# Designs tried in a protein design run: peptides against a protein of PDB entry 4KTY. Part 8

Target 1, 266 residues: chain A of PDB entry 4KTY
Amino acid sequence: YVLNDIGVIFYGEVNDIKTRSWSYGQFEDGILDTCLYVMDRAQMDLSGRGNPIKVSRVGSAMVNAKDDEGVLVGSWDNIYAYGVPPSAWTGSVDILLEYRSSENPVRYGQCWVFAGVFNTFLRCLGIPARIVTNYFSAHDNDANLQMDIFLEEDGNVNSKLTKDSVWNYHCWNEAWMTRPDLPVGFGGWQAVDSTPQENSDGMYRCGPASVQAIKHGHVCFQFDAPFVFAEVNSDLIYITAKKDGTHVVENVDATHIGKLIVTKQI

## One batch from the design tools (peptide; made by RFdiffusion4, then SolubleMPNN)

Design b1_p8_6_s3 (from b1_p8_6, 4 letters changed)
Fold by OpenDDE base, seed 4:
Structure b1_p8_6_s3 (fold): chain B 266 residues (1-266), chain A 8 residues (1-8)
Amino acid sequence: as target 1 above (266 residues)
Amino acid sequence: MYKLTLTY
């Protein structure tokens, strides 16, 4: 995982899976320096830079530009006039080198770009990492472990009553590490996500969340296990918001979210 | 390749 500098990112639809090559370039000139610079910009203590838990959490924060002038500015509005469209990137090297040179966030990224750059960061620092794609990925905004869909009395969706959303696909990273801060058995792959989705203890970051913990519903384990759990296993709750202010659950779909999780086999 | 928000 550390040595491969070319990867495959899965995207598209669950019934029409597509692949994109991504050049990580973790061994290219200037990339290690840039990764160190990223940690410097994060004001990360030297003592923490050998701890993959801390490094992955800092990387999760710093690969996105939010809060800390990190590497990538996200954009999802199809207006990319002030930078490079997310789809135009083919690898991490140009992004990281531009960041290092300009010392300003690079425009623009979406989930696979964030995941690609983050994968480079992790691998460059010797942390085994891979990109994971989740199809029908929920974004639980209110931390209730549900995907709430509000309906008007006429059956139309009211998108104003929740910030919850479902992505057709979402890419994040899994990083391999021990978790001495967790009970035995919850080391190994840890979900980490640099796409700025939710605030985690004051910053747009996510993880490391134990994949084993998530698989077994242990959402109490740090970091951000509830959010990652919701991404892969939320129930869709259809709620009719009545004019009298009451909410009525009309339907629950426990099968829609997390239909497929894929990663490149090593 | 762009990420899409699903509306139900």
Scores: peptide ipSAE 0.029, ipTM 0.699, DockQ to the pose 0.495
Fold by OpenDDE base, seed 3:
Structure b1_p8_6_s3 (fold): chain B 266 residues (1-266), chain A 8 residues (1-8)
Amino acid sequence: as target 1 above (266 residues)
Amino acid sequence: MYKLTLTY
């Protein structure tokens, strides 16, 4: 998980799983320096740089450009005129070296690009890490652990009221570490996500969230366990917004989210 | 390869 510099990222649809190769290049010239530079830009104290909890949380924030002029600018609008289309990247090295050289965020990334670069960052710093793909991945915007889908009386989605969304797939990282800040048994794989989805205590970051905690419903454990739990286990709540302002729950689908979670076996 | 948003 640390020494392998070539990876496979899963994407596509749950019933048509696709793969792409990704070069992490954590041992390439300048990459370690860049990873250290990223932590410098984050103004991370030296005392924290040996703590994988702090490092992974800082990396989660800094691999995206939001808040802190981090590594990658996300774009999902299919307008990539001022950079590289997310699909054109084949590895982390060029992105990280461009960031180090220009000292400006690199354009553009989507989830697999964020996950690829973040995986390089983690592995470069000696943290065992892997990329995970979740199919039908929920994006809970209000932290209620549900996907609230508001419908008009005609059955169409009310886009004004519906803030939550579902990705066909989403990629994030799992990092291996002990969690002395959590109860015994919640170390091991920790979900961390550098794709800027939600604000976590003032910054666009996510994790580390104990995979064991999530699997057992312990969403009260730091960091961002509710959000990650929602990504893989939210119920879809279909709510009709009536003209009189009342809301009626029409249906609940507890099977739609988190249909498959895939990672490369090492 | 692009990520798609689904709304049902």
Scores: peptide ipSAE 0.028, ipTM 0.702, DockQ to the pose 0.514
Fold by OpenDDE base, seed 5:
Structure b1_p8_6_s3 (fold): chain B 266 residues (1-266), chain A 8 residues (1-8)
Amino acid sequence: as target 1 above (266 residues)
Amino acid sequence: MYKLTLTY
């Protein structure tokens, strides 16, 4: 995993899966220096830089620009006038080198760009990493492990009340590490995500969350296990908001979220 | 590339 400098990212729709190549370029000139610079900007203690748990958590924060003027500015409005459209990026190198040179966040990214850059960061620092794509990926905004979709009486989505969301697909990373901070058996692949989705203890970051813990429903294990669990296993709750202010659960769909999780093997 | 889109 560490040695592969070109990868494949899955995207699109669950019934129309698409792939793109991504050049990680973790061995290219200036990339290691940039990764070290990222940790410097994070004011990461030297003692923590050898710990993949700390490194991956810091990386998840710093690959996005929120809170800390990290690497990438996200944009989902299809207006990219002040930068590069997310779809125009083909690899991590130009992004990281631009960040290092300008010392300002690079515009723009979406999930696969965040995941691509984060994958480079991890691999560059010797952490085995891969990109994972989840189709019908939930974004739980209130940590109740449900996707609450509020409906008007006419059946249309009430966008004012509905805060939770579902992405057609979402990309994040899995990093391989031991987890001595968790019970035995919860090392191995850890979900980490640099796409700024939710605040985690004061900043937009996510993970490392043990994939094994998530699979077994151990949502109390650090870090951000509830959020990652929700991304792949939330129930979709349809709630009609009545004019009288009452709420009625119309339907529960336990099959909608996390329909397919894909990663490149080796 | 296909952008990330909201779905329900």
Scores: peptide ipSAE 0.039, ipTM 0.750, DockQ to the pose 0.303
Fold by OpenDDE base, seed 2:
Structure b1_p8_6_s3 (fold): chain B 266 residues (1-266), chain A 8 residues (1-8)
Amino acid sequence: as target 1 above (266 residues)
Amino acid sequence: MYKLTLTY
């Protein structure tokens, strides 16, 4: 997962899986310099640049433009008049080189673009990395490890009360590293995500979260394990908001979230 | 390839 410079990203619907080729280009001219520049912009201490835990966490923050004028501006409103539509990108190289040249965030990205650029960053710096697609990916807004769907008395969704959401698909990265900061057995693949979804200790970043920890419900392990756990394993809780202000749980669906997690086979 | 937000 270091030497391949072309990959496949899965997207679409769980019952109609689609694929897109993505050029990582981690060996292309100027890309290493740009990755170093990204870490310089983050003001990353030199002593931390050899630590994949710190590098992946900084990369998670810096691949998105939030907080720190990082690489990519996200947009989901289908209005891309001031940049490039997310679907027009075919690889990481043009994005990274534009960022290096302009020294300003590049417009625009969505999850697969963030994941593609982040994958290049990781691989360029010698961290084995892959893109993962989760179908029916939950976005837990209040860190309660469940999706709270509020309903009106007529059965329609109350969009004012419902803050949690589910993506039809979401792409993030897994990076391979040891985790000496965790108990034995929780090294290996670590989930990291540069798509700006939630604030993590003051910045829009996510991970590294041990995949093994997530699989076994160890949500107390740093970093952002509760959020990643919720993405793949939260229950849907349907709650009727009564006119008198009371809430009644109508249904619980434990099967809706994380229906399929896919990555390219070696 | 647009990402969609769903609520059920």
Scores: peptide ipSAE 0.035, ipTM 0.732, DockQ to the pose 0.526

Design b1_p8_6_s4 (from b1_p8_6, 4 letters changed)
Fold by OpenDDE base, seed 5:
Structure b1_p8_6_s4 (fold): chain B 266 residues (1-266), chain A 8 residues (1-8)
Amino acid sequence: as target 1 above (266 residues)
Amino acid sequence: QYKLTLTF
């Protein structure tokens, strides 16, 4: 998980799973220096740089450009006039080296690009890491652990009221570490995510969230366990917004979110 | 390849 410099990222649809190769290049010239530079830009204390909890949390913030002029600018509008389309990237090296050289955020990324670069960052710093793909991945915007889908009386989705969303797939990272800040048994794989989805205590970052904690429903464990839990285990709540302003729950779907979670085992 | 928001 540290030594492999080429990986496979799963994407696409749950019924049409696709794979892409990704060159992490954690051993390439300038990459370690760039990872250190990233932590410098984050103004990370030297004392924290040996702590994988702090490093992974900082990495989740800094791999995205939001808040701190981090590595990657996300774009999902299919208009990439001022940079490189996310699909054109084949590895982390060019992105990281461009960031180091320009000292400006690199355009553009989507989840697998964020995950790829973040994986390089983690592995480069000696943190075992892998990329995880979740199909039908929920994005809970109000931290209620539900996907609230508001419907018009005609049954169509009310896009104005519906703020939560579901991705066909989403990629994030799992990093291996001990969690002395958590009860015994919640070390091991920790979910961390550099794709800017939600604000976490003041900036767009996510994790580390104990995978074991998530699996056992311990959403109070730091960091960002509710959000990660929602990504894989939210119920879809279909709510009809009546003309009189009342809301009626029409249906609850507990099977839609997190239909498949895939990662390369080696 | 692009990440897409699902339509319900």
Scores: peptide ipSAE 0.031, ipTM 0.737, DockQ to the pose 0.492
Fold by OpenDDE base, seed 3:
Structure b1_p8_6_s4 (fold): chain B 266 residues (1-266), chain A 8 residues (1-8)
Amino acid sequence: as target 1 above (266 residues)
Amino acid sequence: QYKLTLTF
């Protein structure tokens, strides 16, 4: 989880799982320097750089460009005229070296690119890490642990009221560390996500969230456990917005989200 | 393959 510099990232659909190779290149020339530079840009205190909790949280913020001019600019609108299409990247090295050289965010990434670069960052700094792919991944934007899907009376989705969304797949990272800040038993794999999805205490970052805590429903534990929990376990709540302004729950689907979570076993 | 948002 630290020494392997080539990986496989799962993507596609739950019933048509696809894989792509990704070169992490954590031992390539300039990559360690770039990872240190990333922490410098984050103005991370030296005292925190030996703490994988702090490092992974900073990494989750800095691998995306939001808030802090971090590494990657995300784009999902199929307009990539001012950079490299997300699908064209084959590894982390070129991205990180471009960031280090230009000192400007690199365009463009989507979840697997964020996860790939973040994986390099973590492994480069000696943190065991892997990429995880979640199929039917929920994006809960109001932290209520459910996907509220508002429907018009005609059955069409009310896009104005419906703020939550579901991705066909989403990639994030798990980093291995102890969690002395949590109760005993919640160390080990921690979910961390550098894809800018939601604000976490002032910036776009996510985790580390204890995988064990999430599996056992302990969403009260830092960091961002509710969001990660929702990604894998949200119920879909179909709500009809009536003309009189009332809302009626029409259906609840507890099986749609988080149908499969896949990672490469090392 | 790009990440796709599911519609309901």
Scores: peptide ipSAE 0.029, ipTM 0.720, DockQ to the pose 0.469
Fold by OpenDDE base, seed 1:
Structure b1_p8_6_s4 (fold): chain B 266 residues (1-266), chain A 8 residues (1-8)
Amino acid sequence: as target 1 above (266 residues)
Amino acid sequence: QYKLTLTF
Protein backbone atom coordinates (compact mmCIF):
# COMPACT_ATOMS: atom_id res chain seq x y z
CA TYR B 1 0.00 0.00 0.00
CA VAL B 2 3.06 2.26 0.06
CA LEU B 3 5.78 0.54 -1.95
CA ASN B 4 3.75 -0.68 -4.91
CA ASP B 5 4.09 1.85 -7.73
CA ILE B 6 1.73 0.11 -10.18
CA GLY B 7 -1.93 -0.42 -9.53
CA VAL B 8 -5.23 -1.54 -10.95
CA ILE B 9 -8.32 0.65 -11.01
CA PHE B 10 -11.75 -0.89 -11.38
CA TYR B 11 -14.36 0.85 -13.51
CA GLY B 12 -17.23 0.13 -15.90
CA GLU B 13 -20.53 -1.17 -14.62
CA VAL B 14 -21.53 -3.55 -11.86
CA ASN B 15 -22.44 -6.28 -14.35
CA ASP B 16 -19.42 -5.57 -16.57
CA ILE B 17 -16.48 -4.80 -14.32
CA LYS B 18 -13.40 -3.53 -16.12
CA THR B 19 -9.85 -2.84 -15.02
CA ARG B 20 -7.17 -0.40 -16.07
CA SER B 21 -3.53 -0.31 -15.10
CA TRP B 22 -2.25 2.85 -13.43
CA SER B 23 1.36 3.81 -12.81
CA TYR B 24 1.63 5.71 -9.53
CA GLY B 25 5.37 6.29 -9.83
CA GLN B 26 5.75 7.68 -6.31
CA PHE B 27 9.51 6.98 -6.39
CA GLU B 28 10.27 8.52 -9.78
CA ASP B 29 12.46 11.60 -10.06
CA GLY B 30 10.71 14.83 -9.20
CA ILE B 31 7.58 13.27 -7.72
CA LEU B 32 8.45 13.78 -4.05
CA ASP B 33 9.48 17.33 -4.85
CA THR B 34 6.14 17.85 -6.58
CA CYS B 35 4.21 16.47 -3.61
CA LEU B 36 6.05 18.89 -1.34
CA TYR B 37 5.32 21.66 -3.82
CA VAL B 38 1.62 20.79 -3.67
CA MET B 39 1.68 21.23 0.11
CA ASP B 40 3.60 24.49 -0.35
CA ARG B 41 0.94 25.76 -2.75
CA ALA B 42 -1.66 24.87 -0.15
CA GLN B 43 0.31 27.02 2.32
CA MET B 44 0.35 24.10 4.70
CA ASP B 45 2.25 24.73 7.92
CA LEU B 46 5.29 22.56 8.43
CA SER B 47 3.89 21.35 11.74
CA GLY B 48 0.91 19.81 9.99
CA ARG B 49 2.87 17.94 7.34
CA GLY B 50 3.55 15.06 9.70
CA ASN B 51 -0.13 14.58 10.47
CA PRO B 52 -1.83 12.19 8.01
CA ILE B 53 -5.25 13.63 8.88
CA LYS B 54 -4.20 17.11 7.79
CA VAL B 55 -2.12 15.86 4.86
CA SER B 56 -4.91 13.73 3.42
CA ARG B 57 -7.46 16.53 3.82
CA VAL B 58 -5.15 19.04 2.14
CA GLY B 59 -4.40 16.50 -0.57
CA SER B 60 -8.08 15.96 -1.26
CA ALA B 61 -8.40 19.71 -1.86
CA MET B 62 -5.20 20.22 -3.84
CA VAL B 63 -5.41 17.31 -6.27
CA ASN B 64 -8.36 19.13 -7.83
CA ALA B 65 -7.92 22.59 -9.30
CA LYS B 66 -11.01 24.17 -7.73
CA ASP B 67 -10.53 26.88 -5.10
CA ASP B 68 -6.74 26.76 -5.02
CA GLU B 69 -5.33 26.15 -8.51
CA GLY B 70 -4.56 22.57 -7.56
CA VAL B 71 -3.31 19.77 -9.77
CA LEU B 72 -6.17 18.61 -12.02
CA VAL B 73 -9.05 20.25 -13.84
CA GLY B 74 -12.08 18.00 -13.95
CA SER B 75 -14.15 17.77 -17.11
CA TRP B 76 -17.00 15.56 -18.27
CA ASP B 77 -18.05 17.37 -21.46
CA ASN B 78 -16.31 14.97 -23.86
CA ILE B 79 -14.59 17.84 -25.72
CA TYR B 80 -11.27 18.32 -23.88
CA ALA B 81 -9.98 20.78 -26.49
CA TYR B 82 -7.24 22.36 -24.39
CA GLY B 83 -5.64 19.34 -22.79
CA VAL B 84 -5.49 15.57 -22.51
CA PRO B 85 -8.70 13.53 -22.44
CA PRO B 86 -9.10 11.81 -19.05
CA SER B 87 -9.02 8.37 -20.68
CA ALA B 88 -5.59 9.01 -22.22
CA TRP B 89 -3.72 9.15 -18.91
CA THR B 90 -1.97 5.97 -17.83
CA GLY B 91 -0.31 7.19 -14.65
CA SER B 92 0.36 10.01 -12.21
CA VAL B 93 3.93 10.96 -13.11
CA ASP B 94 3.31 13.01 -16.25
CA ILE B 95 0.45 14.86 -14.58
CA LEU B 96 2.42 15.75 -11.46
CA LEU B 97 5.55 16.76 -13.37
CA GLU B 98 3.50 18.94 -15.72
CA TYR B 99 1.91 20.63 -12.73
CA ARG B 100 5.29 21.25 -11.12
CA SER B 101 6.79 22.62 -14.33
CA SER B 102 3.90 24.80 -15.50
CA GLU B 103 2.67 25.75 -12.02
CA ASN B 104 -0.83 25.63 -13.51
CA PRO B 105 -3.62 23.06 -13.24
CA VAL B 106 -3.39 20.13 -15.66
CA ARG B 107 -6.28 19.31 -18.01
CA TYR B 108 -8.18 17.00 -17.74
CA GLY B 109 -9.28 14.48 -15.15
CA GLN B 110 -12.22 12.36 -14.06
CA CYS B 111 -12.60 10.29 -10.90
CA TRP B 112 -10.04 7.56 -11.66
CA VAL B 113 -7.46 10.19 -12.69
CA PHE B 114 -8.06 12.14 -9.50
CA ALA B 115 -7.86 8.93 -7.49
CA GLY B 116 -4.68 7.85 -9.27
CA VAL B 117 -2.88 11.13 -8.67
CA PHE B 118 -4.13 11.31 -5.10
CA ASN B 119 -2.92 7.77 -4.47
CA THR B 120 0.55 8.78 -5.65
CA PHE B 121 0.49 11.81 -3.37
CA LEU B 122 -0.45 9.75 -0.33
CA ARG B 123 1.98 6.91 -0.97
CA CYS B 124 4.78 9.32 -1.81
CA LEU B 125 4.37 10.87 1.62
CA GLY B 126 4.38 7.49 3.34
CA ILE B 127 0.63 7.17 3.89
CA PRO B 128 -0.71 3.72 3.01
CA ALA B 129 -3.40 4.23 0.43
CA ARG B 130 -5.59 2.38 -2.04
CA ILE B 131 -8.17 3.21 -4.67
CA VAL B 132 -11.76 2.17 -4.14
CA THR B 133 -14.44 1.88 -6.81
CA ASN B 134 -18.09 2.15 -5.88
CA TYR B 135 -20.69 1.02 -8.41
CA PHE B 136 -23.98 2.89 -8.46
CA SER B 137 -22.37 5.70 -6.53
CA ALA B 138 -24.72 8.38 -5.28
CA HIS B 139 -23.99 12.09 -5.37
CA ASP B 140 -26.10 13.71 -2.67
CA ASN B 141 -26.17 17.40 -3.49
CA ASP B 142 -28.38 18.64 -0.64
CA ALA B 143 -26.95 16.59 2.25
CA ASN B 144 -30.17 14.78 3.17
CA LEU B 145 -28.66 11.27 2.84
CA GLN B 146 -31.19 10.46 0.12
CA MET B 147 -31.22 10.28 -3.64
CA ASP B 148 -34.30 12.21 -4.60
CA ILE B 149 -35.84 11.21 -7.91
CA PHE B 150 -38.70 13.45 -8.96
CA LEU B 151 -41.39 12.17 -11.27
CA GLU B 152 -44.03 14.03 -13.19
CA GLU B 153 -47.60 12.84 -12.87
CA ASP B 154 -47.12 10.93 -16.11
CA GLY B 155 -44.24 8.99 -14.54
CA ASN B 156 -41.43 10.72 -16.43
CA VAL B 157 -38.39 11.88 -14.51
CA ASN B 158 -38.12 15.60 -13.83
CA SER B 159 -34.40 16.28 -13.68
CA LYS B 160 -34.86 19.96 -12.88
CA LEU B 161 -36.16 19.51 -9.34
CA THR B 162 -32.96 18.04 -7.91
CA LYS B 163 -29.23 18.06 -8.46
CA ASP B 164 -28.86 14.62 -6.94
CA SER B 165 -27.38 12.05 -9.27
CA VAL B 166 -26.09 8.49 -9.44
CA TRP B 167 -22.90 7.56 -11.23
CA ASN B 168 -22.41 4.19 -12.87
CA TYR B 169 -19.16 4.08 -10.91
CA HIS B 170 -17.02 6.40 -8.82
CA CYS B 171 -13.42 6.10 -7.63
CA TRP B 172 -11.96 7.55 -4.45
CA ASN B 173 -9.16 6.68 -2.04
CA GLU B 174 -8.78 5.09 1.34
CA ALA B 175 -5.83 6.09 3.49
CA TRP B 176 -4.61 4.22 6.56
CA MET B 177 -4.10 6.26 9.71
CA THR B 178 -4.90 6.54 13.38
CA ARG B 179 -7.72 8.89 14.33
CA PRO B 180 -6.99 10.24 17.80
CA ASP B 181 -9.64 12.88 17.10
CA LEU B 182 -12.29 10.14 17.00
CA PRO B 183 -13.41 7.53 19.52
CA VAL B 184 -11.37 4.36 19.87
CA GLY B 185 -11.93 1.92 17.03
CA PHE B 186 -12.45 4.42 14.22
CA GLY B 187 -8.87 4.58 13.00
CA GLY B 188 -7.64 2.45 10.13
CA TRP B 189 -8.95 3.04 6.62
CA GLN B 190 -10.24 6.55 5.99
CA ALA B 191 -12.15 7.55 2.86
CA VAL B 192 -10.69 10.59 1.09
CA ASP B 193 -11.76 11.95 -2.29
CA SER B 194 -10.12 14.54 -4.53
CA THR B 195 -12.78 14.51 -7.25
CA PRO B 196 -14.51 17.88 -6.87
CA GLN B 197 -18.04 16.78 -6.01
CA GLU B 198 -19.17 18.89 -3.06
CA ASN B 199 -17.98 21.80 -1.01
CA SER B 200 -16.74 20.87 2.45
CA ASP B 201 -16.41 23.85 4.76
CA GLY B 202 -15.38 26.19 1.98
CA MET B 203 -13.38 23.91 -0.32
CA TYR B 204 -14.01 21.11 -2.77
CA ARG B 205 -12.54 18.31 -0.69
CA CYS B 206 -13.68 15.16 1.08
CA GLY B 207 -12.43 13.27 4.11
CA PRO B 208 -10.79 11.71 5.90
CA ALA B 209 -13.98 9.86 6.83
CA SER B 210 -13.62 6.76 8.98
CA VAL B 211 -14.64 3.67 7.03
CA GLN B 212 -15.62 2.02 10.30
CA ALA B 213 -17.76 5.01 11.19
CA ILE B 214 -19.49 4.87 7.81
CA LYS B 215 -20.11 1.13 8.17
CA HIS B 216 -21.78 1.72 11.53
CA GLY B 217 -23.74 4.79 10.48
CA HIS B 218 -21.76 7.30 12.54
CA VAL B 219 -22.22 10.19 10.13
CA CYS B 220 -21.44 12.77 12.80
CA PHE B 221 -17.73 11.91 12.80
CA GLN B 222 -15.45 14.29 10.89
CA PHE B 223 -14.81 14.70 8.04
CA ASP B 224 -17.62 14.56 5.48
CA ALA B 225 -19.06 11.30 6.77
CA PRO B 226 -22.61 12.19 5.62
CA PHE B 227 -21.46 12.64 2.02
CA VAL B 228 -19.45 9.41 1.95
CA PHE B 229 -22.27 7.56 3.66
CA ALA B 230 -24.68 8.81 1.02
CA GLU B 231 -22.35 7.65 -1.78
CA VAL B 232 -22.57 4.06 -0.60
CA ASN B 233 -25.88 3.81 1.26
CA SER B 234 -28.42 6.38 0.05
CA ASP B 235 -31.99 5.32 -0.40
CA LEU B 236 -33.58 6.16 -3.72
CA ILE B 237 -36.70 8.17 -3.00
CA TYR B 238 -39.15 8.33 -5.89
CA ILE B 239 -41.26 11.44 -5.48
CA THR B 240 -44.17 12.46 -7.66
CA ALA B 241 -44.46 16.19 -8.06
CA LYS B 242 -48.16 16.95 -8.29
CA LYS B 243 -49.59 19.81 -10.33
CA ASP B 244 -50.71 21.48 -7.13
CA GLY B 245 -47.10 21.62 -5.95
CA THR B 246 -47.36 18.81 -3.42
CA HIS B 247 -44.90 15.93 -3.29
CA VAL B 248 -45.87 12.31 -2.79
CA VAL B 249 -43.38 9.55 -2.06
CA GLU B 250 -44.21 6.73 -4.44
CA ASN B 251 -41.41 4.31 -3.66
CA VAL B 252 -38.23 3.81 -1.67
CA ASP B 253 -35.38 1.65 -2.94
CA ALA B 254 -32.75 0.88 -0.31
CA THR B 255 -30.78 -1.57 -2.46
CA HIS B 256 -29.76 0.37 -5.56
CA ILE B 257 -26.89 2.52 -4.27
CA GLY B 258 -23.50 1.05 -3.50
CA LYS B 259 -24.18 -2.34 -5.04
CA LEU B 260 -20.49 -3.20 -5.12
CA ILE B 261 -17.36 -1.67 -3.64
CA VAL B 262 -14.10 -2.97 -5.06
CA THR B 263 -10.45 -2.42 -4.26
CA LYS B 264 -7.24 -4.22 -5.14
CA GLN B 265 -5.72 -6.19 -2.31
CA ILE B 266 -2.02 -5.29 -2.19
CA GLN A 1 -14.81 4.49 -20.21
CA TYR A 2 -15.97 7.82 -18.90
CA LYS A 3 -18.04 8.13 -15.79
CA LEU A 4 -21.70 8.41 -16.73
CA THR A 5 -24.66 9.82 -14.88
CA LEU A 6 -27.41 7.25 -14.62
CA THR A 7 -30.95 8.12 -15.54
CA PHE A 8 -34.10 6.52 -14.20
Scores: peptide ipSAE 0.032, ipTM 0.744, DockQ to the pose 0.485
Fold by OpenDDE base, seed 2:
Structure b1_p8_6_s4 (fold): chain B 266 residues (1-266), chain A 8 residues (1-8)
Amino acid sequence: as target 1 above (266 residues)
Amino acid sequence: QYKLTLTF
């Protein structure tokens, strides 16, 4: 998970899984310099650069352009006239080198691009890392650990009230590290995500969240465990919004979210 | 291959 410079990213639908090759290129000329430059742009204290917890959290923030003019600008509107369509990228090297050269965010990325670049960043700095794809990945907007789907009285979704959403798939990273800041047993794989989804203590970043903690429902463990937990294990709550302003829970689906989590076996 | 937002 450090030495491999080519990988596979899973995407598509849960019943029609697709794969794409991705060149991480963590050993290519200029990539280490660029990763150091990213940490410099983040004004990361030198004392923290040897701590994988701090490095992965900073990387989570800096791989996206939000807040700090980081590496990638996300776009999901299918209009990419001012940059490169997310689907056109085949690896991390060109993105990182463009960022280093221009010193401006690179357009454009979606989750697999963010995950690919973030994977390069982690591996380049000696942190074992892999990309994970979650099918039916929930996006909890209000941190209540459930997906609230509001329905009109006619049964149609009320898009004004429904703020939570579900992605057909979402890619993020897992990084291997010890967690001396957590109780014994919650080191190992940590979920980290550079796709800008939610604000985490003032910045668009996510993790590291202990995979073991998430599996056992320990959502109080830093960082961002509630959000990651919701991505893989939230219930769908169908709520009818009555004309009189009252809400009625019509149904609860505990099986829809996180139907499959996949990573390359190497 | 773009991700889609789903609500149902």
Scores: peptide ipSAE 0.030, ipTM 0.726, DockQ to the pose 0.518

Design b1_p8_7_s1 (from b1_p8_7, 5 letters changed)
Fold by OpenDDE base, seed 4:
Structure b1_p8_7_s1 (fold): chain B 266 residues (1-266), chain A 8 residues (1-8)
Amino acid sequence: as target 1 above (266 residues)
Amino acid sequence: QYKLKLTF
């Protein structure tokens, strides 16, 4: 989880799983220097740079360009004219070196690109890390631990009533660390995500969230456990928005989200 | 393949 510089990222659909190779390149010239530069840009104190909790949290913020002129600009509108299409990237090295050279955010990324670059960052700094793909990944935008689907009276979806969404797949990272800030047993793999999805205490970042805590429904533990829990275990709540302004829960689907979570073994 | 927002 530290030494492998080439990986596989899962994507596609749950019934049509695809893989792509990704070169992490954590040992390539200039990459470690760039990772240190990223932490410098974050104005991270030296005392915190040895703490994987702080490092992974800062990394989750800095791998995306939002808030802090971090590494990657996300784009999901299929307009990539001012940069490189996310699908064209094959590894982290070119992205990180471009960032270091230009000192400006690199365009463009989507989740697997963010996860790939973040994986390099973590591994460069000695944090064991892997990429995880979640199929039918929920994006809970209002922190209610459910995926709201609003329907008109005719049964059609009204997408204007919520910012919640479900992705066919989403990639994030798991980083291995102790969690002395949590109760015993909640160390180990921690979910961290650099794809800018939600604001977490003032920045677009996510984690570290204890995978063990999430698996056991402990969403009260820092950081961002409710959001990560929702990504993998939200109930779909179908709500009819009636013309009189009332909302009626029509159906609950507890089986749709998080159909499959995949990561490459060592 | 880019990620897709699912509709219901």
Scores: peptide ipSAE 0.269, ipTM 0.894, DockQ to the pose 0.477
Fold by OpenDDE base, seed 1:
Structure b1_p8_7_s1 (fold): chain B 266 residues (1-266), chain A 8 residues (1-8)
Amino acid sequence: as target 1 above (266 residues)
Amino acid sequence: QYKLKLTF
């Protein structure tokens, strides 16, 4: 989880799982220096750089360009005219070295690119880390732990009434650390995500969220446990929006989200 | 393959 410099990232669909190789390159020339530079750009105090909780949280913010001129600009518009299409990247090294050289965010990334670069950052700094792929991954935009699906009276979906969405797949990271800030038993793997999905206390970042806490429904534990819980365990709530403005729950599907979570064991 | 937003 630290020494491997080449990995496999799972993507595609739950019924058509695909894999791609990713070169993390945490031992390549200039990569450690770039990871230190990232923490410098974040203005991270030296005293915090030995704390994996602080490092992983800062990393989740800085691997994306939002808020702080971090490493990667996300794009999902299928144009990518002013950079490299997300699918063209094969590893973290070129991205990190470009960032260090230009001192400007690199274009462009999507979730597996963010996860790949973030995995390099974590491993480079000695934090055991892996990439996790979640199929049917929810994006809860209003923090209610539900995926609201609004239907017109004719049964057609009205996508204008909610910003909630479901992705065919999403990639994030798990980092291994103790959590002395949490009750005993909630250390170990912590979910962290650098893909800019939601604002967390003023910045686009996510985690560390205790995987054990989430598995046991403890969404009250820092950081961003409700959001990560929703990604893997949201109920689909089908709501009919009536002409009179009333909402009626027609159906609840508790099995659709998080159908499969995959990670490499090494 | 790019991530795709699912519709219902």
Scores: peptide ipSAE 0.176, ipTM 0.861, DockQ to the pose 0.470
Fold by OpenDDE base, seed 2:
Structure b1_p8_7_s1 (fold): chain B 266 residues (1-266), chain A 8 residues (1-8)
Amino acid sequence: as target 1 above (266 residues)
Amino acid sequence: QYKLKLTF
């Protein structure tokens, strides 16, 4: 989890799982210096740099460019005019070295690119880390732990009212650490995510959220447990918006989200 | 290999 400098990232769909190789390169020349530079850009106190909780949270913010001129600019519009298409990257090294050289965010990333670079960052700093892929990954935008799907009376989705979404797949990271800030038993693997999805206390970041806490429904535990819980365990709520302005719950699907969670190391 | 938002 620290020494492996090449990995496999799962993607595709639950019924057609695909894999891609990713070179983490945490031991390559200049990569450690770049990781330190990232923490410098974040203005992270030296006293916190030995704390994996703080390091992983800062990393989740800084691997994306939002808020703080971090490493990667995300793009999902299939137009990558001023950079590299997300699919063209094969590893973290070129991205991190470009960031260090240019001192500007690198274009462009999607979830596996964010996860790959974040994995390098964590491993480079001695934090055991792995990439996790969730198929049918929910994106809860209002922290109600459910996917609200609004339908017109004709059965079509009301895209204006429907703000929540589901990704065919999403990649994030798990980092291994103790959690003295949580009750006993909630250390170990912690979910952290650098893909900019939702604001967390003023920044686009996510985690560390205790995997054990998520598994047992303890969404009150810091950080961002409700969001991570929703990614893997939210219900789909189909709501018909009537012409008179009333809403009627038509169906609830508790099986759609988080159909499969995969990592190279189970 | 791009991620896609699913339609409902």
Scores: peptide ipSAE 0.073, ipTM 0.829, DockQ to the pose 0.484
Fold by OpenDDE base, seed 5:
Structure b1_p8_7_s1 (fold): chain B 266 residues (1-266), chain A 8 residues (1-8)
Amino acid sequence: as target 1 above (266 residues)
Amino acid sequence: QYKLKLTF
């Protein structure tokens, strides 16, 4: 979880699971320096740099460019004219070294790229980490732990009202650490995510959220447990928006989200 | 490779 510099990332569809190799390169020249530089750019106090809770939270913010001119610019519009297509990356080293040299965000990433770079960051700093892929991953945008799907009276999705979304897959990281800030038993694997999805107390970041807490429904535990819980466990709520302004719940699907969560056993 | 928003 720290020493392996090459990994496997799962992606694709539940019915067509794919894998790609990713070179983390946490031991390559300049990578540690770059990770330190990332924390410098975050203006992270020296006193916090030995705390994996703080480091992973800062990392989740800084691996994405939002808010703080962090490492990677995300793009999901299939137009990559001003950078490198996300699929062209094969590892973290080139991205991190480009960031260090240019001192500007690197274009472009999607979830597996964010997760790959973040994994390097964590491992480089001695935090055991792995990449997790969740198929049918929910994105709850209003923190109600549901996927609210609004339908027109004809049954078509109302895209204007429907703000929540479901991804065919999403990749994030799990980092191993103690959680003295949580009750006993909620240390171990912590979900952290650098893909900019939701604002968390002022910045696009996510975690660390205790995997054990999520599994037991403890969404009140810091950090971002509700969001992570929703990613893996949200119900789909189909709501018909009537012309008279009333809303009617047509259906509830409790089986759609989080159909498969996979990670490479290292 | 790109993640896709699913239709409902």
Scores: peptide ipSAE 0.306, ipTM 0.901, DockQ to the pose 0.516; fails the geometry check

